# Ledger of designs, part 6: peptides against a protein of PDB entry 4JHK

Target 1, 212 residues: chain A of PDB entry 4JHK
Amino acid sequence: EDYKIQSFDLETQKLLKTALKDPGSVDLEKVSSVIVDQSLKDQVFSREAGRICYTIVQAEAKQTNGSVFRRNLLNRLQQEFKAREETRKRSTQEWVCLVSFICNIFDYLKVNNMPMVALVHPVYDCLFRLAQSDALKNEEEVDCLVLQLHRIGDQLEKMNVQLMDELFNLLRDGFLLQEDLSSMGRLLLLEILEFRAGGWKLSDTAQKYYYS

## One batch from the design tools (peptide; aimed at target 1 V117 L119)

Design b1_p14_2 (made by RFdiffusion4)
Pose (drawn by RFdiffusion4):
Structure b1_p14_2 (pose): chain A 212 residues (1-212), chain P 14 residues (1-14)
Amino acid sequence: as target 1 above (212 residues)
Amino acid sequence: SDEEVEELIEEESD
């Protein structure tokens, strides 16, 4: 029900609500463009856009059996994904928004009730980037890293365990060895090590230790 | 790698 589009221009809100019911009546290329655009600019939308993207993808399949919107969206995201390092230099905020959005799409947009394999390596590419020492020194990026691991970390490991293993080695390494990792960064990494070791769930006692 | 991802996007979109 709530796609979290309050950040949008009033005209665009109408465009988006229209695409949900009658995709054939709207420019799906322009629709996918305004969604990707806004997703890089607003944090709340970046972690929630998957809902509205899925609803539109399903509406098109139902109405016209088409997947044009899905296609425009995936190709636009692939372009942003390819330019991820440049975007990170320009704005850490935009970068974490891109990761949150890509990961939200991996969570919501399914293909025959299965995850899109096309996004498995790209998502790991993003999370490995966050696990690097130049990214871990920024609590903003560590926050982004652990958000994705909480939300789709389990699904991702099923698709590829080798990558999740090597990724968590970087997490342990940064935890023990890195000195400019902050106190909050340390709390976040420790919680995610326990989270994964516990089978991707938060124990009652960890809930008490880490969170208010 | 990029070519493979593009091909998968087309495949999964169909």
Fold by OpenDDE base, seed 4:
Structure b1_p14_2 (fold): chain B 212 residues (1-212), chain A 14 residues (1-14)
Amino acid sequence: as target 1 above (212 residues)
Amino acid sequence: SDEEVEELIEEESD
């Protein structure tokens, strides 16, 4: 299986490739740091990062029955999550990358084919932050919010339907009451409201858009 | 441990 790691320099690409095949031969803390750092810069990569992380976790488990990579990854994730408000203030781009990364880890890094329970509230916290009025007026944040809900909304709802209801109450209010939404932002909110109401079902075209 | 890290993440989000 090929992984989209062309954005890294050649040395880092080699490191990642080695981690994917022989995780015991590399510094897995360094690997985790590299992945997180890049995910905070490139939202497209953050999607791939989830898949990469899962593969490394599985490879390490099989090779050494270890979990060094996962532990380091989650530790770094916790640090970034704690600093999320400062990140948002500093850079909207980095903020939406962080949210995207957390959501993608939630999506791909399954434990026994189940989502990591510990990530449920952090994911919701991020989405709730994106659903606040000051964030909804920013199209970049709305794009991120809607994208994540398309990708993992159904899974999140299964984990906590009450939080999902509360989240969508905010989105509905934003759609109906907030005056400084962009035209596209408003359309996206409407679409996601209808998407959930329809049972989180996508057309084939939409599937490619959100998951390719 | 992974469990401890996960617990900390959960606590932070509460």
Scores: peptide ipSAE 0.023, ipTM 0.627, DockQ to the pose 0.141
OpenDDE base, seeds 1, 2, 3, 5: peptide ipSAE 0.020, 0.021, 0.022, 0.020; ipTM 0.633, 0.626, 0.624, 0.625

Design b1_p14_2_s1 (made by RFdiffusion4, then SolubleMPNN; from b1_p14_2, 5 letters changed)
Fold by OpenDDE base, seed 3:
Structure b1_p14_2_s1 (fold): chain B 212 residues (1-212), chain A 14 residues (1-14)
Amino acid sequence: as target 1 above (212 residues)
Amino acid sequence: MEEEIEKLIEEESS
């Protein structure tokens, strides 16, 4: 398989490739740290990070029946999640990268081919934060919110339809009532409202954009 | 509620 890791130096690329094939031969704590650090800086990478993490978890389980990588990954995720408000205050860009990372881990890291129940509330907490009026006025946060809902909205709804209804009530109110939305932000909110109403179905072009 | 994600995931995987 081909992984998009060109943003790393050659030494780190080699480390990641080795972890994917022979996780027992590398420091998996270091590997997890490298992946999380880059995911917090590059929102585009967070999608690939989820795929990489899934592969390493599967490889380690098969090789040693171990879970060292997953434990280190999720410990770091827990730490970043707990500090999310401080992260948002420091940098909007780092905040949306954090949300993207958590959502992509939810999307790729499955248990028995099902989403992890433990991640449902943390994901919704992040999306609800993005749906608050102080976040909706920031186009970068709206972009993140809409992108995640396109990618994992259908899965999240299956896990908890009541929370999804509450979330979209906030988005509807933001679209209709909030005065300081950007023009693009308002269009994105309308689009995501219609997307869910249409059963979370994407066109072929949109499918390529969000999942390829 | 901010539960311990790792602990809950480990329990789910067992």
Scores: peptide ipSAE 0.026, ipTM 0.673, DockQ to the pose 0.545
OpenDDE base, seeds 1, 2, 4, 5: peptide ipSAE 0.025, 0.026, 0.023, 0.025; ipTM 0.656, 0.672, 0.649, 0.661; seed 2 fails the geometry check

Design b1_p14_2_s2 (made by RFdiffusion4, then SolubleMPNN; from b1_p14_2, 5 letters changed)
Fold by OpenDDE base, seed 3:
Structure b1_p14_2_s2 (fold): chain B 212 residues (1-212), chain A 14 residues (1-14)
Amino acid sequence: as target 1 above (212 residues)
Amino acid sequence: MEEEIEELIEKESS
């Protein structure tokens, strides 16, 4: 199986590849730190990070029935989530990377082939923050919000339809009432409103863009 | 969140 890890140096690539095949032979705390650090810098990598994390978790469980990697990963995720407002103040780019990372962990890291219930509220908290008026005026935050809803919106709705209804009420109000949206931001809000109304279904072209 | 994410996930896995 191929993983997109070309952005790392050769030594780190080797570390990650070894963790995927033989997690017991590497420092899994270090591996988790490397993955989280890169995910907080590169939003595109966060998607691949989800797949990598899932594979390492499965490999460690099979090899030793252990969960060292998952524990370190989720502890770091918890720390970053708690500091999310400070992160947003420091850097919009780091903030949207954090949201992307949390959403992709939700998407890939399953329990009994189901989304983790523990991540539902943290994910919604991030999306609700992106749906506030001070965030909707920033196109980078709108891009992030719409991208995550395309990727995990249907799963999130199944976990809590009431929160999804509340979230989309905010998005509708932003589209209709907020004056300082960018032209692209307004188009993206309209598109995501229509996307949910259509049952979260993507065309073949859109499917490739968001999931390949 | 009142409880740590890791602890909640461990409960789900049990």
Scores: peptide ipSAE 0.031, ipTM 0.689, DockQ to the pose 0.493
OpenDDE base, seeds 1, 2, 4, 5: peptide ipSAE 0.030, 0.031, 0.029, 0.029; ipTM 0.686, 0.690, 0.682, 0.683

Design b1_p14_2_s3 (made by RFdiffusion4, then SolubleMPNN; from b1_p14_2, 4 letters changed)
Fold by OpenDDE base, seed 2:
Structure b1_p14_2_s3 (fold): chain B 212 residues (1-212), chain A 14 residues (1-14)
Amino acid sequence: as target 1 above (212 residues)
Amino acid sequence: MDEEIEKLIEEESS
């Protein structure tokens, strides 16, 4: 299995590769820190980060029946989540990276092949924040919101359809009533509204865009 | 919602 870790220096790449194969031989706290730090800087990496994290979790569980990596990862995630409003104020880019990371952890870190219930509300909280008027006016936040809904919307809805209905009520209101949306933002909102209405189904072309 | 995510996840995963 190939992992996209080219953004790291060679030493860190080696660390990550070792963690994937022999997690017991590396500092898993350091590994988790490196992954989170990079995920908060690179939204594209956050998708890969989810897959990497899942693999390390499984590898450690298999090797030592341990959960050191997951504990460290989730502790850091908790810290970042709690500070999400400050992060948003400091940097929109860091904020959308954080949301992307949380959503990707939700997507990849499964329990019994199911999404972790404990992450449902945190994910929705992030998406609801992106659906507020002050966020919808920012195209970068709309991009993030729509991207996450494309990737995990169907899963989230299965976990809590009521919250999804509420979220999309906000999105419809934003689309119809908010005046300071960018043209692209408005198009993205329309697209995601139609996407859900169509049962969260994508064309092959759209699939490549959102999942590649 | 600022629940202790790690704790909840550990409980769910146990």
Scores: peptide ipSAE 0.024, ipTM 0.664, DockQ to the pose 0.570
OpenDDE base, seeds 1, 3, 4, 5: peptide ipSAE 0.023, 0.023, 0.022, 0.022; ipTM 0.650, 0.664, 0.644, 0.651

Design b1_p14_2_s4 (made by RFdiffusion4, then SolubleMPNN; from b1_p14_2, 5 letters changed)
Fold by OpenDDE base, seed 5:
Formats: C-alpha cells, sequence, structure tokens
Structure b1_p14_2_s4 (fold): chain B 212 residues (1-212), chain A 14 residues (1-14)
C-alpha cells in the first residue's frame, strides 16, 4: 500500500516506510515527531498522517503488543494543544494545521473501533475557538472550521450533542449578527448550518471533495 | 480540557 510521503527526503521516507512494516526496528519517538512536524505545516499531509498513524499503531500492536508510538504521538498532541493560543498568534496557517491534525487523529486513530473519548473535548475546544468572533472574520479559519465539521461533525455529535448544539448556536449568531465576515465566510457558515440540519449527509460531489 | 489528553497518556503508562 502506498502512502503520500513524497514531501519528505529519501532518508525520512525510508524511516517512515520501515515504521509502517517493522516498527520495532526504528525510533518511534522520532517517527511521531516527524509526522507531527510535517502535519503542522502541511494541511494536505495532515489527512494522510491520520492514516499513517493508525497503520503504525496496528503494526506495533501486532509485532510487539506495544503502544510506544501512540503514547509518543499523544504526548506531542498534548504539547501542541496546550500551546494552541500561542500558535494561533504566531501563524494562522500553523493554527489551522494543528486543528486539522487533531481532528484527523480523532477520525482515524480508533480504539476498539471507537473514537478516543479523551479527544472529544479537545476537538470541541478547537472548534469553539474557531467559532469566536475574532476567528470567524478570518476566512482561513472559517475554511478549517467548516472542513472539520464536514469530516467529523456527525461523529462528534454522537459523542456530545449538547456541545454541538452550543457550537452551532455560535455559528448561527455569527452568520446572522457578525458584520465583518467575508462574503465566502458567510456562505460557508450558511452551508454548514444547512449541512447539519440535513443530517450531515453529503452529495457525491461533496464526498469526493472532502474525503478523496 | 488541556489535561484530558494527559490523563489518557497516564492511563496508558500504568
Amino acid sequence: as target 1 above (212 residues)
Amino acid sequence: MDEEIQKLIEEESS
């Protein structure tokens, strides 16, 4: 199976390929750091990173019954999550990459074929931050918010419908009351409001855009 | 909320 790792140098590609097949033979802390670092600067890779992480977790469990990689990955996520306001202040691009990565890990890294409960509140916290007035005026943040809700909104709602209701109350108020939204931002908010109202159902065209 | 991921890490280490 092929993974989208062409953006890395040849040595790092070899490291990642080895981790996917023989995780016990590599430094899994280094592997996790490489994946997180690239995910924080490349939003496209962030989606692939979730799939890569899940594969490594399964490979390690099968090979050694270990969970070293998952522990290191979650440790790095905790560090980045705690520093999220500093990241947002430094770079909007890095901030939306961080949100995307956390959401993609939630989407792919399942435990017993279920989402990690411990990631539910951190994910909602990121989405609530994107739903604040100072973030809604930035189209890049609105793009990120709407993209994540399209990808994992239905899963998140199943985990906590009250938080989802509160989040969408903020989005509705932003759409109706906030004056400094961009034209595209306003359209995106309207679309996501209608998307949830329609039961989180995607058209064939939307399915290709968000999941391929 | 900042400590929820940390709790998971601690549980895995026990």
Scores: peptide ipSAE 0.111, ipTM 0.779, DockQ to the pose 0.445
OpenDDE base, seeds 1, 2, 3, 4: peptide ipSAE 0.102, 0.078, 0.038, 0.104; ipTM 0.777, 0.771, 0.728, 0.772

## One batch from the design tools (peptide; aimed at target 1 R70 R71 L77 F81)

Design b1_p15_1 (made by RFdiffusion4)
Pose (drawn by RFdiffusion4):
Structure b1_p15_1 (pose): chain A 212 residues (1-212), chain P 15 residues (1-15)
Amino acid sequence: as target 1 above (212 residues)
Amino acid sequence: SYTLPPYTESWSAFL
């Protein structure tokens, strides 16, 4: 019900609500463009755009059996993904938004009730970038890292365990060895190590220790 | 630094 589009221009809200019901009536290329554009600019929308993207993808399949929107969205995201390092230099805020959005799409947009394998490596590419020492010194990026691990970390490991293992080695390494990792960064990494070791669930006692 | 190989596959190719 709530796609979280309050950040949008009033005209665009109409465009988006229309695409949900009658995709054939609207420019799906323009629609995918305004969604990706806004997703990089607004944090709340970047971690929730997957809902509206899925609703539109399903609406097109039902109405016209087409997947044009899905296509335009994936290709535009792939372009932003390819330019990820440049975007990170320009704005940490945009980069964490891109990662949150890509991961939200991996969570919501399924292919025959299965995850899109096309996004497995790209998501790991993003999370490995967050696990680097130059990214871990920024609580903003550590926050982004652990958000994705909480949300899709379990699904990702099923698709590829080797990568999740090597990724968590970087987490342990940064935890023990890095000195400019902050107190909050340390709390976040420790919680995620326990989270994964516990099978991707938060224990009652960890809930008490880490969170208000 | 640790880096994964560049990914070149089309995300929409399955469509």
Fold by OpenDDE base, seed 3:
Structure b1_p15_1 (fold): chain B 212 residues (1-212), chain A 15 residues (1-15)
Amino acid sequence: as target 1 above (212 residues)
Amino acid sequence: SYTLPPYTESWSAFL
């Protein structure tokens, strides 16, 4: 299987490839740090990072029945989560990368094919932060919010439908009432409202309308 | 507006 890790230098690529095949032969704390660092810089990579992390977790479990990588990954991710407001203030880009990465970890790192319960509230907290008025006026944050809901909204709703209802109440109010939304932001909110209303599905025609 | 309280429990403790 091919992993999209071209954004790393050759040395780091080698490290990651080794971790994927033989996690016991590398420093898994270093590997986790490298993945988190890059995920905070590149939102596109965050999706791939989830897949990479899942593979390493499975490889380590199979090889030694260990969980060193996952523990280090989650500890580092939680540190970044705790500092999320400072990150947002410093860099919107890093903030949306952080949210994207947390959501992708939620999506990929499943236990017995179930989402990690410990990540449910952190994910919702991130999404609720993106749904605040000061965030909705920023198109980059709206893009992130809508993207995550497209990716994991159905899974997240199954974990807590009440919080999802509350979240979408905020999104509906933003769509209807907030004056300083960009035109694209307003379209994205409308699209995601319709997406959920349609059972987390949209027609191809609707998809093209909102995103082309 | 609505915000969730900070999540301070260790994520890795649930592994």
Scores: peptide ipSAE 0.278, ipTM 0.801, DockQ to the pose 0.773
OpenDDE base, seeds 1, 2, 4, 5: peptide ipSAE 0.259, 0.259, 0.269, 0.274; ipTM 0.777, 0.773, 0.776, 0.794

Design b1_p15_1_s1 (made by RFdiffusion4, then SolubleMPNN; from b1_p15_1, 6 letters changed)
Fold by OpenDDE base, seed 1:
Structure b1_p15_1_s1 (fold): chain B 212 residues (1-212), chain A 15 residues (1-15)
Amino acid sequence: as target 1 above (212 residues)
Amino acid sequence: MFELPEYTEDFSAFL
């Protein structure tokens, strides 16, 4: 499998490639830090980072039966999550990257083919924050919210349907009542409401209407 | 008005 890591310098690319093939021969704490740092800068990479992380976790488990990489990764992720409000205050871009990364880790880092329970509440907390009025007026945050719900909404609902109901109550209220939504933001909220109502699937008609 | 809950789950609990 090919991984998109050309945005890193050559030394870091070599480090990542080695971690993917022979994780026991590299500093896995450093590898985890590099991946998290880049994921906080590039939302597109955040998606790729999930695949990379999963592969490294599997490679280390197979090679040494170790979990050094996953431990360091999750510890760093928790640190960033705890500081999420400060991150949002400092940079909307870094904030949506953080949310994207957390959601992608939830999506890819499965334990025995099950989502990590420890990530359920952090993911919901991020999505609820994006669903607040001060965030819904920012199109970048709405884009992030809707994208994540498209990617992991079905999985997340299976983990806690009550929280998902509460989240979508906020989204419905935002769609109907909030006056300072952009036209695109309102359209995206309507689409995601229909998406969930349709069992986390887009009908052909809806696909043409929203993404044509 | 909805208040954002604060969860303090240990991410390392599953390691």
Scores: peptide ipSAE 0.033, ipTM 0.634, DockQ to the pose 0.726
OpenDDE base, seeds 2, 3, 4, 5: peptide ipSAE 0.029, 0.029, 0.030, 0.032; ipTM 0.611, 0.626, 0.621, 0.669

Design b1_p15_1_s2 (made by RFdiffusion4, then SolubleMPNN; from b1_p15_1, 8 letters changed)
Fold by OpenDDE base, seed 3:
Order: C-alpha cells, then structure tokens, then sequence
Structure b1_p15_1_s2 (fold): chain B 212 residues (1-212), chain A 15 residues (1-15)
C-alpha cells in the first residue's frame, strides 16, 4: 500500500515507512510528533495522517500488543485540543488543521470497528466552535466545518443525534440570519443542510452545483 | 480489524 508522504524529507519518509512495517524498531514518540506537527501545517495531509496512524496502531498491536504510539498520539492531540482557542487566535490555518486532524483521527482510529467514545465530545466541541457567528464569517472556517461534516457527519450523528440537531440548528440560523457570511459561505451552509436532510447524501447534479 | 488493547490513560483530561 502506498502512502502520500512526499511532503516530508527523505529521512522522515524512511522513518514513517519503517514505523508502518516494524513499529518496534523506531522511536514511536518521535513518529507521533512528526505526524502531528505536519498535520497541524497541512490540512490535506491530515486525511493521510489518519490512515497512517491507523496502520501504525494496528502494526504495534499485532507485534507487541502495545499502544505506545496511540498513547503518544492522543496525548499530543489532547494538548493541542486544550490550547485550541489560543491556536485559533494565532492562526486560522493551524486551527482548521487541528480540527481536520481530530476529525480524521475520529474517522480512522477506531477500536474494534467502533469510534472512540472519548473523541465524540471533542469533535463536537470543535464543530460547535466553527458554527459560532465569529467563525462562520470566516470562509476558511466554514470550508473546514462543511468538509468535516461531509466526511464524518453520519458517523458522528450515530454517536449523538441530539448534539447533531443542536449543531445544525446553529448552521440553519447562520444561513438564514447572519449578515456577514460570504456568498460562498452561505452556499456551503445550504449545501450541508441539504446533505444531512438527504440522509448524508447528495446527487451528482447537486454536487456540481455547489462545488463547480 | 485486529483487536486493539484497551487504553484509558490517553483520554484523561481530553474533554
């Protein structure tokens, strides 16, 4: 299987490849740090990061029944989550990368094919923050919000439908009532409202309308 | 999917 890690230097690529095949032969704390650091800089990589993390977790569990990588990964994630407001203030880019990373970890890092229950509220907290008026006026944050809901909304709803209803109430209010939304932001909110209403699906025609 | 060991420490203080 091929992993998209071309954004790293050759030394780091080698480290990651080794971790994927033989996690016991590398410093898994270092590996986790490298993955988190890059995920906080590159939102596109965060999707790949989820897949990479899943593979390393599986490999370590199979090899030693260990969980060193996962513990280090999630501990770092906790630290970043706790500092999320400061991150948002400092850099919108880093903030949306953080949200994307948390959501992708939720998506990929399952235990026995089930989402980690402990990640449910942190994910919702991030999405609710993106749904606040001060965030909805920022197109980059709206892009992130809508993207995550497209990716994990159906799974997240199954974990807590009440919170999803509350979240979408905020999004509907933003769409209808908030004056300082960009045209694209308003369009994206409408699309995601329709997406959920359609059972987390859109027709190809609708997809082209909203995103072309 | 391979069954993963239970890990609780990494969730402490997450919320």
Amino acid sequence: as target 1 above (212 residues)
Amino acid sequence: MFRLPEVTEDFSGFL
Scores: peptide ipSAE 0.029, ipTM 0.699, DockQ to the pose 0.101
OpenDDE base, seeds 1, 2, 4, 5: peptide ipSAE 0.029, 0.023, 0.027, 0.026; ipTM 0.573, 0.656, 0.682, 0.673; seed 5 fails the geometry check

Design b1_p15_1_s3 (made by RFdiffusion4, then SolubleMPNN; from b1_p15_1, 7 letters changed)
Fold by OpenDDE base, seed 4:
Structure b1_p15_1_s3 (fold): chain B 212 residues (1-212), chain A 15 residues (1-15)
Amino acid sequence: as target 1 above (212 residues)
Amino acid sequence: MFTLPEVTEDFSSFL
């Protein structure tokens, strides 16, 4: 299987490839650190990182019945999550990368084909933070919010419909009442409201309207 | 069906 790891140097690429095939032969703490660090810099990579992480988790479990990689990964995620407000204050880009990475780990890192229950509340907390007035005025944060809801909204709703209802109440209020939204931000909020209302699906007509 | 090891840390405790 091919993974998009061309952004790393050749030595790191070799490390990652080895981890994917023979996780017991590499430093899995180092591997997890490399993946997290890159995911916090590149929002696009964070989705690929989810696939990579899942594969390494499966490979280690199969090889040694171990969970060293997953433990290190989740520990790092917890540390970053705890510091999320400071991260947001320091760098909007790093903040949206963090949210994207947590959401993508939720999406890909399944346990017995089910989402990790432990990640449900952290994911919602991130999305609720993006749904606050001070975040909705920033188009970069709105983009992140809407992107994650497109990717994992249906899964999140299955895990906790009450939180999803509360989240979308905030989004509706932002759309209707917040004065300092950009025109694009307001358009994106409307789109995601319609997306959920349509059962987390978007018609071809709507796709053209919002994203042409 | 293959079963993964249990997760020992509670991520939700950071909320």
Scores: peptide ipSAE 0.037, ipTM 0.736, DockQ to the pose 0.111
OpenDDE base, seeds 1, 2, 3, 5: peptide ipSAE 0.035, 0.035, 0.035, 0.034; ipTM 0.731, 0.734, 0.722, 0.716; seed 5 fails the geometry check

Design b1_p15_1_s4 (made by RFdiffusion4, then SolubleMPNN; from b1_p15_1, 6 letters changed)
Fold by OpenDDE base, seed 3:
Formats: C-alpha cells, structure tokens, sequence
Structure b1_p15_1_s4 (fold): chain B 212 residues (1-212), chain A 15 residues (1-15)
C-alpha cells in the first residue's frame, strides 16, 4: 500500500512506515505530533493523514488492543481546535489546514464503520465559522468550506440535519446578500447549494460549468 | 472488523 509521505524527510518517512506496520515499536506520541504538525502546514497532506491515522489506529488495536495513538492524536486536535481563533488570526492557511484535518479525521477515523460522535460538533463549529461573513469574503476560506462539504457533507448531515440546514441558510444568505464576495466565492457557494439540493451529487454538465 | 472503543471527550467551542 502506498502512502503519500514524500514531503517528510527520510527519517520521518521511516518512522511513519514503522508506525503503520508495528506501532508498538515506535513513540506513538511523536508520530501523532508529526502528523498533526504537517497537516497544519499542508492541506493536501491532511487528506492522506486521515488514512494514515486510521491505519495506525487499527494496527495498534490489533496488536495490543491499545489506543495510545488515537488518544494522543485527538488530544492534540482538541488543543488546536480550542486555539482555532488565534490560528485564524495568525494565518488563514494554517486555519484552513486545521479545518481540513479535522474534517478528514472525521471522514477516516471511524469506530465500527461509524463516525465518531464526539467530532460532529467540532466539525460543524469549524464549518459555521467559515460561513460567517468575515470568512466568506476570503476566497481561501470559501474554498475550504466548499471542499469539506463536498467530501463529508452527506455523512455530516446524517449526524445532524438541523445543523446542516442552519449552515446552508447561512451559505444561501451569503450567496444572495453579502456584497464583498469574490466572483469565484459566489460561484462556489452556488455550486454547493446545488450540490446538496441534488442529494450531494452534481451532474456532469454542472461539474464542467463550475470547475472548467 | 474488531471493535474499537468510542472516544467521548468533548471539544470545547468558543464560537
């Protein structure tokens, strides 16, 4: 199995590969820290990070019935989540990476093939923050918001449809009423509104229109 | 698949 970890130095790559195969032989706190740190810098990696984390969690559970990695991972995530406003003020890029990572963990880190209930509200909180007027004017934040909804919106809705309705009310209002949206931002909001309305699916024609 | 324990620690929201 191939994991996209080329962005790490060779030593760290070796550490991650070892964790994937024999988690008991490495410092799982260090492994979790490395994954989180890189995920906060690289939004593309954050997607792969979800898969990596899931594999390590399963490997540790199978090997020792332990949960050291998951506990360390989630503790670090909680710390970053609590500091999210400071992160956003410091760096929009780090903020959207944080959101992406939390969403990807929600997507991949399943318990008995079900989403972790504890992550539902944190994910919604992040998405609601991106849906505020001060965030919608920033194209990078809109990109992140729309991307996450494309990836996990259907799953998240199943966990709490009322919150999803409230979120999309904000998105609709942003699309219709907010004056300082970029043209692309407005287009992306329209697309995601149509995406949900279509049962979290988009026609080929619409896909070409929005992303050509 | 083997059963994993549920993690239930709450994330604090400041929004």
Amino acid sequence: as target 1 above (212 residues)
Amino acid sequence: MFTLPEYTEDFSSFL
Scores: peptide ipSAE 0.031, ipTM 0.684, DockQ to the pose 0.109
OpenDDE base, seeds 1, 2, 4, 5: peptide ipSAE 0.029, 0.030, 0.028, 0.029; ipTM 0.587, 0.594, 0.673, 0.684

Design b1_p15_2 (made by RFdiffusion4)
Pose (drawn by RFdiffusion4):
Structure b1_p15_2 (pose): chain A 212 residues (1-212), chain P 15 residues (1-15)
Amino acid sequence: as target 1 above (212 residues)
Amino acid sequence: SAEEVDEELLESLEE
């Protein structure tokens, strides 16, 4: 019900609500463009846009059996994904928004009730980038890293365990060895090590230790 | 159609 589009221009809110019911009546290329554009600019929308993207993808399949919107969205995201390092230099905020959005799409948009394999390596590419020492020194990026691991970390490991293993080695390495990792960064990494070791769930006691 | 879009995206990423 709540797609979290309050950040949008009033005219665009109408465009988006229309695409949900009658995709054939709207420019799905322009629709996908305004969604990707806003997703890089607003944090709340970046971690929620998957809902509205899924609803539109299903609406098109139902109405016209088409997947044009899905296509425009994936290709536009691929372009932002390819330019990820440049975007990170320009704005850490935009970068973490891109990662949040890509991971939200991996979570919501399914293909025959299965995850899109097309996004497996790209998501790991993003999380490995966050696990690097130049990214871990920024609590903003560590926060982004652990948000994705909480949300889709489990699904990702099923698709590829080798990558998740090597990724968590970087997490242990940064935890023990890195000195400019902050106190909050340390708490976040420790919680995610326990989270994964526990089978991607938060124990009652960890809930008490880490969170208010 | 969704499978085709996913496969074509995977191939594009691998290029």
Fold by OpenDDE base, seed 1:
Structure b1_p15_2 (fold): chain B 212 residues (1-212), chain A 15 residues (1-15)
Amino acid sequence: as target 1 above (212 residues)
Amino acid sequence: SAEEVDEELLESLEE
């Protein structure tokens, strides 16, 4: 399997590769920290991180029947989530990377082939924050919001349709009433409103854009 | 107010 880990130095790449194949031979706490740190800096990697994490979890379960990696990963994730407002204040980039990472973990790190219930509210909380007026005026945050909803919106709605309705009420109001949206931001909001209304179905073109 | 990640899940993983 090919994983996008070229952004790491060679030593770290070796560490990650070993974790993927022989997790019992490495410090899995360190591995989890490295993945989270990089995910907060690189949104492209943040998307890949979910797949990497899932693979390591499966490898450790198979090799040692352990869950050290998952435990450390979730602990770090919780810490970053708690500090999300401070992160947003410090760096919009790090904030959207954090949201992307949490959403990707939700998407890939499943328990018994089901979404992790523990992540449902944290994911919604992040999306609701992106749906506030002060965030909707920032195109980078709108892009993140819409991207995540395209990727996991249908799954998330199945977990809690009431929260999804509330979220989309905010998005509708933003689209109709907020004056300081960028042109692209307004188009993205319209598209996601239509996307949900259409049953979360993607066109071929949209599929390439969001999942390439 | 914002919700936290479920601590019960983390506790179960630490057992």
Scores: peptide ipSAE 0.021, ipTM 0.585, DockQ to the pose 0.112
OpenDDE base, seeds 2, 3, 4, 5: peptide ipSAE 0.019, 0.017, 0.016, 0.016; ipTM 0.607, 0.534, 0.585, 0.588

Design b1_p15_2_s1 (made by RFdiffusion4, then SolubleMPNN; from b1_p15_2, 4 letters changed)
Fold by OpenDDE base, seed 4:
Structure b1_p15_2_s1 (fold): chain B 212 residues (1-212), chain A 15 residues (1-15)
Amino acid sequence: as target 1 above (212 residues)
Amino acid sequence: SLEEVDKELLESLLQ
């Protein structure tokens, strides 16, 4: 299958392609760094990055029964997560990219066909941060929050329904009570409330209403 | 297990 890595130069593309098929022949620390760095700049790529990471993890496990890439990836995630408040302060764009990347790793990087339990609380922590009043007033953060919930909300709820209930209590309160939401932000909150209420599904009519 | 180690490391960041 093909991976969307056109944003990299040809040398890096070759590196990534080699990592996908023969991970033992490349510097997997460098590969992980390249993937994380790009994911922190490009929110769209972060979703593709999840698939890439999963494939490399599987390839290394199969080839050498190793976990060098996974270890480096998770170490970098831990570092970025720890610094998340500073990242948010410095750049909203980098912050939402970080959240997106963590969520996409949760979505794609499965162990024994199951989500990594270790990522559940970090993901919720990021989403709860986006659900705070100071974040809800920023449309870019609302966009990120709603996007992640569309992508992985159903999976997250299966992992911890209590946290999901608490999160959506905040979103409901934001929708109803917060006065400095943008019109689009308020609309997106309403949509995601309805999305969950509908079993994490959106009708064709609702899709057109909110996103056309 | 490796997964358990990862879990402990990641959860420690939430403390």
Scores: peptide ipSAE 0.028, ipTM 0.653, DockQ to the pose 0.450
OpenDDE base, seeds 1, 2, 3, 5: peptide ipSAE 0.027, 0.024, 0.028, 0.025; ipTM 0.634, 0.603, 0.662, 0.624; seed 3 fails the geometry check

